# Ledger of designs, part 125: peptides against a protein of PDB entry 5H65

Target 1, 294 residues: chain A of PDB entry 5H65
Amino acid sequence: QYLERTPLCAILKQKAPQQYRIRAKLRSYKPRRLFQSVKLHCPKCHLLQEVPHEGDLDIIFQDGATKTPDVKLQNTSLYDSKIWTTKNQKGRKVAVHFVKNNGILPLSNECLLLIEGGTLSEICKLSNKFNSVIPVRSGHEDLELLDLSAPFLIQGTIHHYGCKQCSSLRSIQNLNSLVDKTSWIPSSVAEALGIVPLQYVFVMTFTLDDGTGVLEAYLMDSDKFFQIPASEVLMDDDLQKSVDMIMDMFCPPGIKIDAYPWLECFIKSYNVTNGTDNQICYQIFDTTVAEDVI

## One batch from the design tools (peptide; made by RFdiffusion4, then SolubleMPNN)

Design b2_p15_3_s4 (from b2_p15_3, 7 letters changed)
Fold by OpenDDE base, seed 4:
Structure b2_p15_3_s4 (fold): chain B 294 residues (1-294), chain A 15 residues (1-15)
Amino acid sequence: as target 1 above (294 residues)
Amino acid sequence: SLSEEELQRLEKIYS
């Protein structure tokens, strides 16, 4: 899209909603810590929530591990089941269900595991060896997703979460509706299980200054702004470093703002009503930062 | 298909 560049001083005087192209320096941003800027966003109800920490997941999986797998739900047409009894933790029962493709067990890199009673550590180990892992529990008549507070699907190091508000969970046997039981596309799995998948997003507030004025702009972006997926950054040190380098480039510590590089971006204004007060806010959109901006 | 060796490796995770 084409927009003429508008100085911030002019933007600050105009009514919302409008779209602008700007060139400004990033005076400051918040939050400063990357892990605090990554959130989960529901595309349906638009609720923002925190990404669960390892400690949160540990609690959920520990609680799940106190439940005994139901023998009646093992070895169906959909999956083959194996049971392990741990040597510690009072002989914890762990059930791993290997989902079959038309009655045939696929290779590990194509196989979806359903796990009952697994710890976070165990699940992570499994996710590194198999295509995907779903934490489940024994329901009354079928296996069910363990808890939407935990990932509904783990692929490698990527944890896929679902919206508690918008999801209407269905039992595991609904995976039978999937024609392809080897690729395990997260959206397809979510659809089969009645889950509205959440999106990882970077959520940040930029203070922008072009010398004519200063405004705060809100950034909510999944993978465009940094050209780095928010879904992967928390589990990848290199990606984290890349984001940090980008932010340090635009807002270098210990250096005067006069030496900051210029940031070109699109912002849109919008109205926010708080009681009787109307406030104009700004959001960055359709913007990719250049890595070589000086 | 999953091999017995793969299953044995899984057992090691929980042993």
Scores: peptide ipSAE 0.031, ipTM 0.712, DockQ to the pose 0.012
Fold by OpenDDE base, seed 5:
Structure b2_p15_3_s4 (fold): chain B 294 residues (1-294), chain A 15 residues (1-15)
Amino acid sequence: as target 1 above (294 residues)
Amino acid sequence: SLSEEELQRLEKIYS
């Protein structure tokens, strides 16, 4: 619906909830560092959590590699298995299971790999050569997802995570329920394995000033505001540069706010109760910054 | 870690 522009001074006097169209300058924003603004959001329990760092994943996969693959779980109707022993002094065993489509091994670009004992570096290399990779471990009766603290699915440079609280994991043989074993749609894989997938989101707080008033607005957005997917930005230097350029355009360093460009956006107000204190908060929604900064 | 040669052996399955 069409909304007329409302000055911030008028908005600050009104009760919540309401929706507004505004024109304001971005006085400041937080966090200032991009990697701190990207979070994982659960659509079911609505918790926000940090994206695991590379160092965190290294630890998880190192721990996973301490367990030897179970020979009894190799070579099923679902997958063909191969075992590698590293040439290093540790002699680590790595099991790779190639998921078949109706008993036939797919082409590499259509093939899902299940990997036991792989390092992050090895998994990343494999994900660039094959369609997808799932880190797994040997369970009692079947292969199982390794750990929801790590990605349940890696496609290229994209790491797909699941919610620990909301997921009820099922064994890997449940992939048999998928009719199409070539495209490996993340949501379908998640559903088959009992995973509630998390969503990458930008989370930032904007301080907006239109000369009549100042308010803070919360931004939680996956791909609309910057027209850049939050799921890809951490792994792409060019995308990171683009986001930085956009933020520098609206909030340029070293100059006065009088020279800042105007930002047009939609905000919605909502009530937050902290004990006996009632507060009105604001969130940016349905907004795209359209300036070509590249 | 897996060597480039070991990774190449994986790719050869599809060649």
Scores: peptide ipSAE 0.036, ipTM 0.751, DockQ to the pose 0.013
Fold by OpenDDE base, seed 2:
Structure b2_p15_3_s4 (fold): chain B 294 residues (1-294), chain A 15 residues (1-15)
Amino acid sequence: as target 1 above (294 residues)
Amino acid sequence: SLSEEELQRLEKIYS
């Protein structure tokens, strides 16, 4: 799609909705802190949520660890179960269920673990050794996902979350519907368990200035704008530095805006109603930031 | 908490 470049002053005079190609300088942006710009977005209800912090997860898993695994739910056709009792911590019971592929235990790098009573630390360690981990609890008749406030799937350092509002959780045995029980694609796991997966997104507000006018543009993007996945950035120092460098490049501290590089991007206007007040807002879309300075 | 040894044993089940 080709759009002619439109000056901001012209855009500001036009009604919404419309799409524009612009060339502007990034006068400022918010939030300034990267960790504050990463959110979880539901593609269905469009709710934005905070990414849970480690402390939040600790509490959830601590609570889960107070529950005793149900012996009746161990060792099914879907999984083999192993139980540990900790020497300390009041004899905490930990159950690890190794999901089988057609009755066969796969290699660790292909194996999904279901864990009851594990701490965050233990779960993280396991997720680094096995393909993926699902925190679960003993339900009435089957294992169930522990809590949508925690990840429904952990793969390496990636925590996959589900939408509490849009999800209709199904029991763990529904994983049987998956033909491929080796790759454990998050979307497939989510579908099997009735989860609407949340998307990691960068959420930022840019103040753009092209010398003819100034407008604020909203950015909600998963991986296109920075060419860095929002899902990975919080767990990767190098990616964090890269984002910071990009933002510093376009909005360098301590220098005049006249020296700022030009940013070319697409924005779309849309109407927003605040009570009786109607205003036009702008959102960046289909834009990849280039490192080349114009 | 599970010891590192116990966690390693889990991985070795598949070795």
Scores: peptide ipSAE 0.038, ipTM 0.759, DockQ to the pose 0.013
Fold by OpenDDE base, seed 1:
Structure b2_p15_3_s4 (fold): chain B 294 residues (1-294), chain A 15 residues (1-15)
Amino acid sequence: as target 1 above (294 residues)
Amino acid sequence: SLSEEELQRLEKIYS
């Protein structure tokens, strides 16, 4: 899209909603820590929530591991089951259900595991060896997703989460509706299980200054701004470093703003009502950070 | 927890 560049001082005087192209310096940003800037966003109800910490997941899976797998739910047409009893931990039982494709067990790189009673460590190890892992529990008539506070699907290092508010969970046998049981596309799995998948997003507030004025602009973006997926950044040190480098480039520590590079971006204004007060806010949109900075 | 060896065996069975 084409827009003429508008100085911030002019923007600050105009009514919302409008779209602008701006050139400004990034005076500051918040939050400062990358982990704090990555959130989960529901595309349906638009709630933002925190990405669970490892400690949070440990608790969930520890609780799940206290439950005994139901023998009646093992070895169905959908999956073959293997059971382990630990020698320690008071004989904890772990069930791994290997989902079959048309009655045939696929290769590990195509196989979905349903894990019952596994620890986070065990689940992570399995996710590195098999296509996907779903933490489950024994329900009354079928296996069920363990907890939407934990990932509903783990693929490698990627944790897929669902919205508690918008999801209406269905039992695991609904995976039968998937014709292809080898690819395990997250959206397809979510649909089959009645899950509204959450989206990883970068959520940041930029303070922008072009010398004529200062405004705060909100950034909520999944993969465009940094050209780095928010879904992968927390588990990849190189991607984290890249984001940090980008932010340091535009907002370098230890030097004055006069030496900062110019950032060109698009912002849109919008009205927000807070009680009796009407406020105009700004959001960055359709912007990719340029590799070459001036 | 499951031993690393057990987890490796699981992988080998289906690879």
Scores: peptide ipSAE 0.042, ipTM 0.770, DockQ to the pose 0.013; fails the geometry check

Design b2_p15_4_s1 (from b2_p15_4, 7 letters changed)
Fold by OpenDDE base, seed 3:
Structure b2_p15_4_s1 (fold): chain B 294 residues (1-294), chain A 15 residues (1-15)
Amino acid sequence: as target 1 above (294 residues)
Amino acid sequence: SLELQSLEEAAKSLE
């Protein structure tokens, strides 16, 4: 829909909810550090949570490594299993289950690995080599996802997380419902296992100034605003640099705001109730600011 | 299978 450009001063005195097209300068933004702006968002319950740190994952996987794989759960119609004992880990048992496609092992780069007892380092190495890895544990009757506090699926450098609140976990054998057991689409895996996948999002607060007024607008975006996936940015130095360049372009350090470029974007107003207080807030939507930064 | 063995060996090499 077409919207006329509205000055911020006019927007600030209007009731919510409404949508606006604006032209303003980015006076400032927060957080300033990129890693702090990347969050996980549940599309169902809308919970925002932090991306787990490496240290958090280490703890989870170390705990998992203390559990012995159940021999009864090895080598099913769904997967072939290999277990070995580490020499330098006081006999730590590690099990890798290779998921088959129609009873046949696929190519290594298409094979989903289920891993028990693996460390973060080992899991990451496997994901780089085999592409798809699920950390699992031995349940009572089947393999189960290890922990929703850890990724339910690791593909290369991408960690896929699920919502603890909205997910109703099902056992690994439910992967049988997938017709294609080679591509391992995260959403399909999640659905099969009863997981509501979380979405990586950029979460920022922009202070916008068009000379008529100042307005704070909330940004929650996964891949449109920067034309860079939030899911990949933390693990890619080049993407990080690109985001930094974009932000520096719109909000250059050491430069007066008069010299800042104009940002054109859409914002929507909405009401927030805090007790008896009603507040109007603003969110950026349907906006792309990606430009040639090199 | 030969394929499984190959995969297992590859996995072990990543320890």
Scores: peptide ipSAE 0.040, ipTM 0.755, DockQ to the pose 0.013
Fold by OpenDDE base, seed 2:
Structure b2_p15_4_s1 (fold): chain B 294 residues (1-294), chain A 15 residues (1-15)
Amino acid sequence: as target 1 above (294 residues)
Amino acid sequence: SLELQSLEEAAKSLE
């Protein structure tokens, strides 16, 4: 699938859809803030949504913490349960369910915890110590996922989210379908629970200029463009710095565009209808950021 | 089991 390099001026005159290889300078980009560029994307309905803020999660888990775990749902063949009352003045009930593998509790670093009534802080602490944590609530006949507005799975510092629109949630006992109850792969957990997992993506708009023309290209990428996972960047200062450095390299502030490095990338054109107006838009695809020799 | 107790204690200690 070889594509010859095409100047922007030629691209701007052509109908969509088409694919191009280009060499251009990054005149500008938006949003400028990294946090604003990281979104959650559904691979099914293609909805883009914001990554929940800590404050948003606090509210969800605080609400969950007001609910009392159902004693009838404790200690099943799938999990062993421990209930305790917190030492704070509120004295809320917290339940932790330790998921077993074939009736045997795995090591802590391989154990999935189901937590009822935990705060964000507590859940995060648990996720750092244990392999995986799922916030749950007591349903009618089984434990259920707490809320798709919160992570359905937390592993270390990674929060895994599901699509509310596309997911058809199933009860926790459906985790029994997993043969391996030690690794807890997010996609497997999601499948078992009827969740369509959302993907972390970088979402940016690039203004590209090759001297013959200027066009805006949309970037939606999870880990290829920067060679940095969007799922990890928000929780890693070094990765954030790396992205910032890359962007500063291609679009250095206070310097004339003539001195900018050349960016080689693939773009595809597509038609967008806005009312009666038909517009051609462009998206970067299958591109790892690279600098041409000047 | 001792293993369960250990895990439970570990979890509780993280509160």
Scores: peptide ipSAE 0.041, ipTM 0.757, DockQ to the pose 0.012
Fold by OpenDDE base, seed 5:
Structure b2_p15_4_s1 (fold): chain B 294 residues (1-294), chain A 15 residues (1-15)
Amino acid sequence: as target 1 above (294 residues)
Amino acid sequence: SLELQSLEEAAKSLE
């Protein structure tokens, strides 16, 4: 939609909800650290969650490694199983299940692995080689997802998480519903297992100033604003540097705001009620930052 | 199968 540019001073006087096109300078932003701005968002219940840290995952997988794989659940029509005992770590039992496509094992880069008793390090190594890995545990009658506090699917360096509140987990055999068992699309896997997938998002607050007024605008975006996916940025140093460069470009340290470049973006206003207090808030939407420096 | 064995060995080698 075409919107004429509106000065901030005019916007600040208007009732919500409305949409605006603005041109302003980024006076400041928070949080300052990139890793603090990346969150997980549920599209159903809209809860924002922190991305689990490596230490959190270590605990979960260590706990999972204390459970012994059930022999009765090995080697089904869906997967072939291999179990071995580690040489170290008190003889830990590890099971890897290789998911078959119509009874045939696919190539390694197309194969989904189900892993029981694996450490975070082992799982990461497997995901790099086999592309797709699901941490699982032995249930009563079937393999089950290990824990929604951990990724339900790991592909390369990308960890896919599900919402604990909105998900109704189904057993691993429900992967049989997938016609194609070579291209493991996260959304398809989630659907088969009853998982509501969480979305990686950048969450930031921008203080915008166009010389006529100042307002704070909320940013929640997955991949459009920076043209960098939030799902990959935490695991890629180059992507992190790129985001930092973009932010430094619009809000350079040690320089006066008069020399800042102009940011063109869309914002929408909305009402927030807290008791007797009615406040108008602003959110950035449908915006991609341009590298145009004036 | 040969393919399964190769995959299993590959997985084991990553431990």
Scores: peptide ipSAE 0.041, ipTM 0.755, DockQ to the pose 0.012
Fold by OpenDDE base, seed 1:
Structure b2_p15_4_s1 (fold): chain B 294 residues (1-294), chain A 15 residues (1-15)
Amino acid sequence: as target 1 above (294 residues)
Amino acid sequence: SLELQSLEEAAKSLE
């Protein structure tokens, strides 16, 4: 898309909603810490949620590990089951169900594991070695997803989450609806299980200044702005470094704003009503960070 | 853990 550049002073005088192309300096931004800027967003109800911390997941899986796998739910046409009893003081039972493709176990690198009673550490180790892992529990008649507060699917270091509000969970046997039981695409798994998948997003507030005016613009973006997936950044030190470098480039510490590079981006204005107070807010959209060379 | 290692080995044996 193409829009003529508009100075901030002119934008600040106009009614919403409108779209603008701007050239401005990034005076400041919030939050300053990267981990605080990464959120989970529901595409249906639009709620923003915090990404669960390791401690939160530990509690969930620890609780799940207190429940014994139901023997009657083992070894179905969908999966082969193996049970272990730990030799530690807890003596907990761990069940791993290996999902079959047309009655045949696939290769380990293509196999989906359903895990009952696993700790976070164990699940993570398995997810690093196998293609995909789903934490589950024994339901009344079938295996069920353990808890939407935890990932419904773990692939390597990537945690896929679902929306509690919008999801209507279905039992594990609904994975039978998937023709291909080797690739395990997150969206397909979610659909089969009645899960509305959450999206990782960067959420930030930018204070923009072009010398004519100052405005705050909201950023909610998954992978376009930084050209880095929000879904991967928390688990990759190099990606974190890249984001930090980008932000430092546009907003260098200890330097006067006059020396800041120019940021070109698109913003849209919108109306927000809070009681009797009407405000115009701004959001960055369809923007990949680029330095103005003019 | 030893239990996890046994799980991994068992899983591999099912290939």
Scores: peptide ipSAE 0.043, ipTM 0.776, DockQ to the pose 0.012

Design b2_p15_4_s2 (from b2_p15_4, 6 letters changed)
Fold by OpenDDE base, seed 5:
Structure b2_p15_4_s2 (fold): chain B 294 residues (1-294), chain A 15 residues (1-15)
Amino acid sequence: as target 1 above (294 residues)
Amino acid sequence: SEEQQSLLKAAQSLE
C-alpha cells in the first residue's frame, strides 16, 4: 500500500484510526536489554507472556522426573519404548518413546522422541541428536503432554510453547492423525494435540522524532522488522549481536541525535480508553529496517 | 530392528 510521508506534527493532530508512512529518528527505545524485549504472544487471547527461564524449566522437569513411567503405556502402534535407570546420583527412571511412521522407525534426524523423566540438560542433548522432542508424562490411558509451562516441542535449540488459556490438550495418540510422521511441523503437532501455539515476538517501545514532533510507537513483531526470528534470537549469540548492531546503528550511544540515521516505517494510530481518559496510541507495522542509511 | 537398536543406543549415549 502506497502512503505519502507525513510529518509527526501533522499526525499528532489527527484522529485515530489511521495509517501513516513516516521518516523519523529513533531518539530512544525500551527495554534496552534484548532478552527483556522477547515475549510470547497468543494469537487467540492476545496475552503476552514471559519466555520461561532456564531455572523455571529446571523445576518443571525436575518435578516430572519424580514420576514413574507407566509400563502399561509402552510400545504402542504409534511408538516403541525403552525405560532405563540413569547413572546419576538419583537413579531416575527415564522412558523414551520413538514415534514410528506407519510402523517404521525413521532416522534420528526425522524421529519424534517422547521423553518421560528427563532433566532439562538431558532433553536439550536429545533435541540436538533427534529432530523433535516432546516432554510427556503417563496419563490414565495414554501418554500426555507434561506441562504447558514447558515447551510442548523442542527442535534443536528452538522451544515451542502453547497457551494455557486457549489450549484443550489431547493425548499423545492423537498424533496418529498426522499422515506425515517425519517432518513434525510445530503447527501440525500443536493442532493434533489441541494446543494453541504461542508466537515469539519482539516487544519494544520506540520514541520517534522527526524534528517536527515526538511520538512513541509500539513494536510487536515476530520476524519482519529485524529480519531475525524472535524464536531463535535468545539461543543464538550471533543473532543477538545482529539485533544489537541494528539498534546501535539507529540509536548510537554517545552521539547527538542530529547525527542519527533516518528510520522509515509505517505506523498506525488507534484509540485506547481507560475510564474517562481517551488516548491515541501508535504501533509500527509492515516495516523492515533497511541497511542503507538515509 | 537395527533401526530401533540404533536409536536406542543414540538416546542412551546422551545421558
Scores: peptide ipSAE 0.140, ipTM 0.834, DockQ to the pose 0.012; fails the geometry check
Fold by OpenDDE base, seed 1:
Structure b2_p15_4_s2 (fold): chain B 294 residues (1-294), chain A 15 residues (1-15)
Amino acid sequence: as target 1 above (294 residues)
Amino acid sequence: SEEQQSLLKAAQSLE
């Protein structure tokens, strides 16, 4: 992937598509807020979606908690079930289904929980204890995923989401197709349930300036650019701090651009047509942040 | 079962 360095002024004069290696300063970037920079991306339809807010999830699970678990769907060959009424003022019916491995209940740290009627707080607590939790509801003949607007799988603090457009949901009994019912790999769970998993990505627009010219470059990256997973950053204060430090390093506040460090990266140009308007756009690719040693 | 009770206790302790 080695390319000779090309000045921005030369790039701006060339037709697309092409790939370039550049050395430029990060004049500015948007969005400035980290939460706004993290999106969900579908690998099939390529739609970008916002990561749901905690408040959004609260509403979804609160609504789910209004539904009564169907007693006819309890205690199958796949899972053992327990239903209880909460002792708080709400008196909700909550069902927890413990997925068995070859008819045997596994240890808690390897056991997948299917939960009906749980609040976000309860589900998160369970995911921390049991590692893997799927919010479900009672369907007509089987348990079903609760809502693709919420995570289909929660593992610790990691929320796994699916694409509403591309997914064709299957009932929970399809987890029987998994030979290993202890590790609960998100992609395997998604495949069994007919879910197209969404990918966490950093989405930013960089304004790059090398002294010869200025251009905007689009960044969509999951874990390479910052060497930090987008899937974990929102739930980890240290990772958030690291991203902020990196951005502050390349675009330090309160000083002039002449004092900014040089950023080396790869960009590709591509054509965008909107009606009669033709435009060349640029995207950063295959880049891990690094300062120029020269 | 005993195993179920163990798992249930773990779950309920977090409620």
Scores: peptide ipSAE 0.143, ipTM 0.834, DockQ to the pose 0.012
Fold by OpenDDE base, seed 3:
Structure b2_p15_4_s2 (fold): chain B 294 residues (1-294), chain A 15 residues (1-15)
Amino acid sequence: as target 1 above (294 residues)
Amino acid sequence: SEEQQSLLKAAQSLE
């Protein structure tokens, strides 16, 4: 729908909820560091979570590596299993399960690996060779996802996470429900395993100024605003540079705001209640920024 | 199978 441009001074006087089209300068934004702006968002419960750090994952996988794979769970109709005993880790057992497609092992680039007892380093190495890796553990009757604090699926450099609150985990044999056992679409894997997948989002607060007023607007966006996926930006230097360039363009350091480019965007107002306090907040939506704004 | 051998070779980095 069409919205006329509304000055910030007028918006600040109006009740929520409403939608607006605005033209303003980005006076400032927070957080300033890109890695701090990337979060995980649950589409169901709407909880925002921090992206786990490498150190966090290392601990989880180290703990998992202390458990010995259950021999009874190896080599099912769903997967073929291979176990290695490490030489320098006091005989640590590592099991890799190769998921079959209709009883046939697919090509390595299409094969889903279930890794049991692997370290972060080992898992990362495997994910570089195999497009899809799931960290698992031996359950009572079946393999199970290792930990929702770790990725439920690793594809290349992308870590897919699930919501602990909303997920009701099912055993690995539920992957049998997937007709296509080659592409391993994250959403399909998640559904099969009872996982509510989290979404990578950019979370920022913009201070907008159009000369008539100043307004803080919340940005939560996965891939539209920058036209860059939040899911990939942390692991891609070029994408990081691109985001930085965009932000520097709209909010250049060492330059007065008078010289800032104008940002056109949509914002919506909404009410937030905190006890007895009622506050109107603003969120950016349906907005894409381009580098050719100057 | 050839496929199994190929996959195993790819995963030998764990040894």
Scores: peptide ipSAE 0.144, ipTM 0.836, DockQ to the pose 0.012
Fold by OpenDDE base, seed 4:
Structure b2_p15_4_s2 (fold): chain B 294 residues (1-294), chain A 15 residues (1-15)
Amino acid sequence: as target 1 above (294 residues)
Amino acid sequence: SEEQQSLLKAAQSLE
């Protein structure tokens, strides 16, 4: 839909909800660090969560590694199993289950590994060699997802997380419902296992100034604004640099705002009520940042 | 199978 450009001073006087097209300069933004701007968002309950740190994952997998794989759950029609005893001081047992497609093991780049008792380092190594890795544990009757605080699926450098609140976990044998056991689409895996997948999103607050007024606009976007997936940016130095360059372009340090480029975007206003207090907030939507200086 | 052997070899990095 076409929207005429509206000055910020006019917007600030209007009631919500409304949609606007604006042209403004990015005076400032928060958070300044890219890592802090990437969150996990649940599409169902809409909770925002922090992306777990490496240290958090270490703890989870270390705890999982203290559990012994159940021999009774090895080598099913769904997967072939192999167990190793580590040569380290602890001598822990690690089980790897290779998921089969119609009873046949696929190629390594198409194979889903279920890992039981692995450390973060080991899991990451496997994820680099195999397309897909799921951290699991031995349940009562079947293998189960290890912990929703950790990724339910790791594909290369991409960690897929699920919502603890909205997910109703099902056992690993439910992967049998997947006709194609080679591509391992995250959404399909999630559905089979009863997981509501979380979405990576950029979450930022922009202070916008067009010379007539100043307002703060909220940004929650997965891949449109920067044309960079939030799901990949944390693990890709080049993508991080790209985002940094974009932000530096619109909000260059050490330069006066008069020299800032103009940012054109769409914002929507909405009401936020806390008891008797009502305020109008603004959110950026359907906006792609131009790489050219305007 | 050959596929199984290949997968196992790849996974032996855990040792």
Scores: peptide ipSAE 0.145, ipTM 0.835, DockQ to the pose 0.012

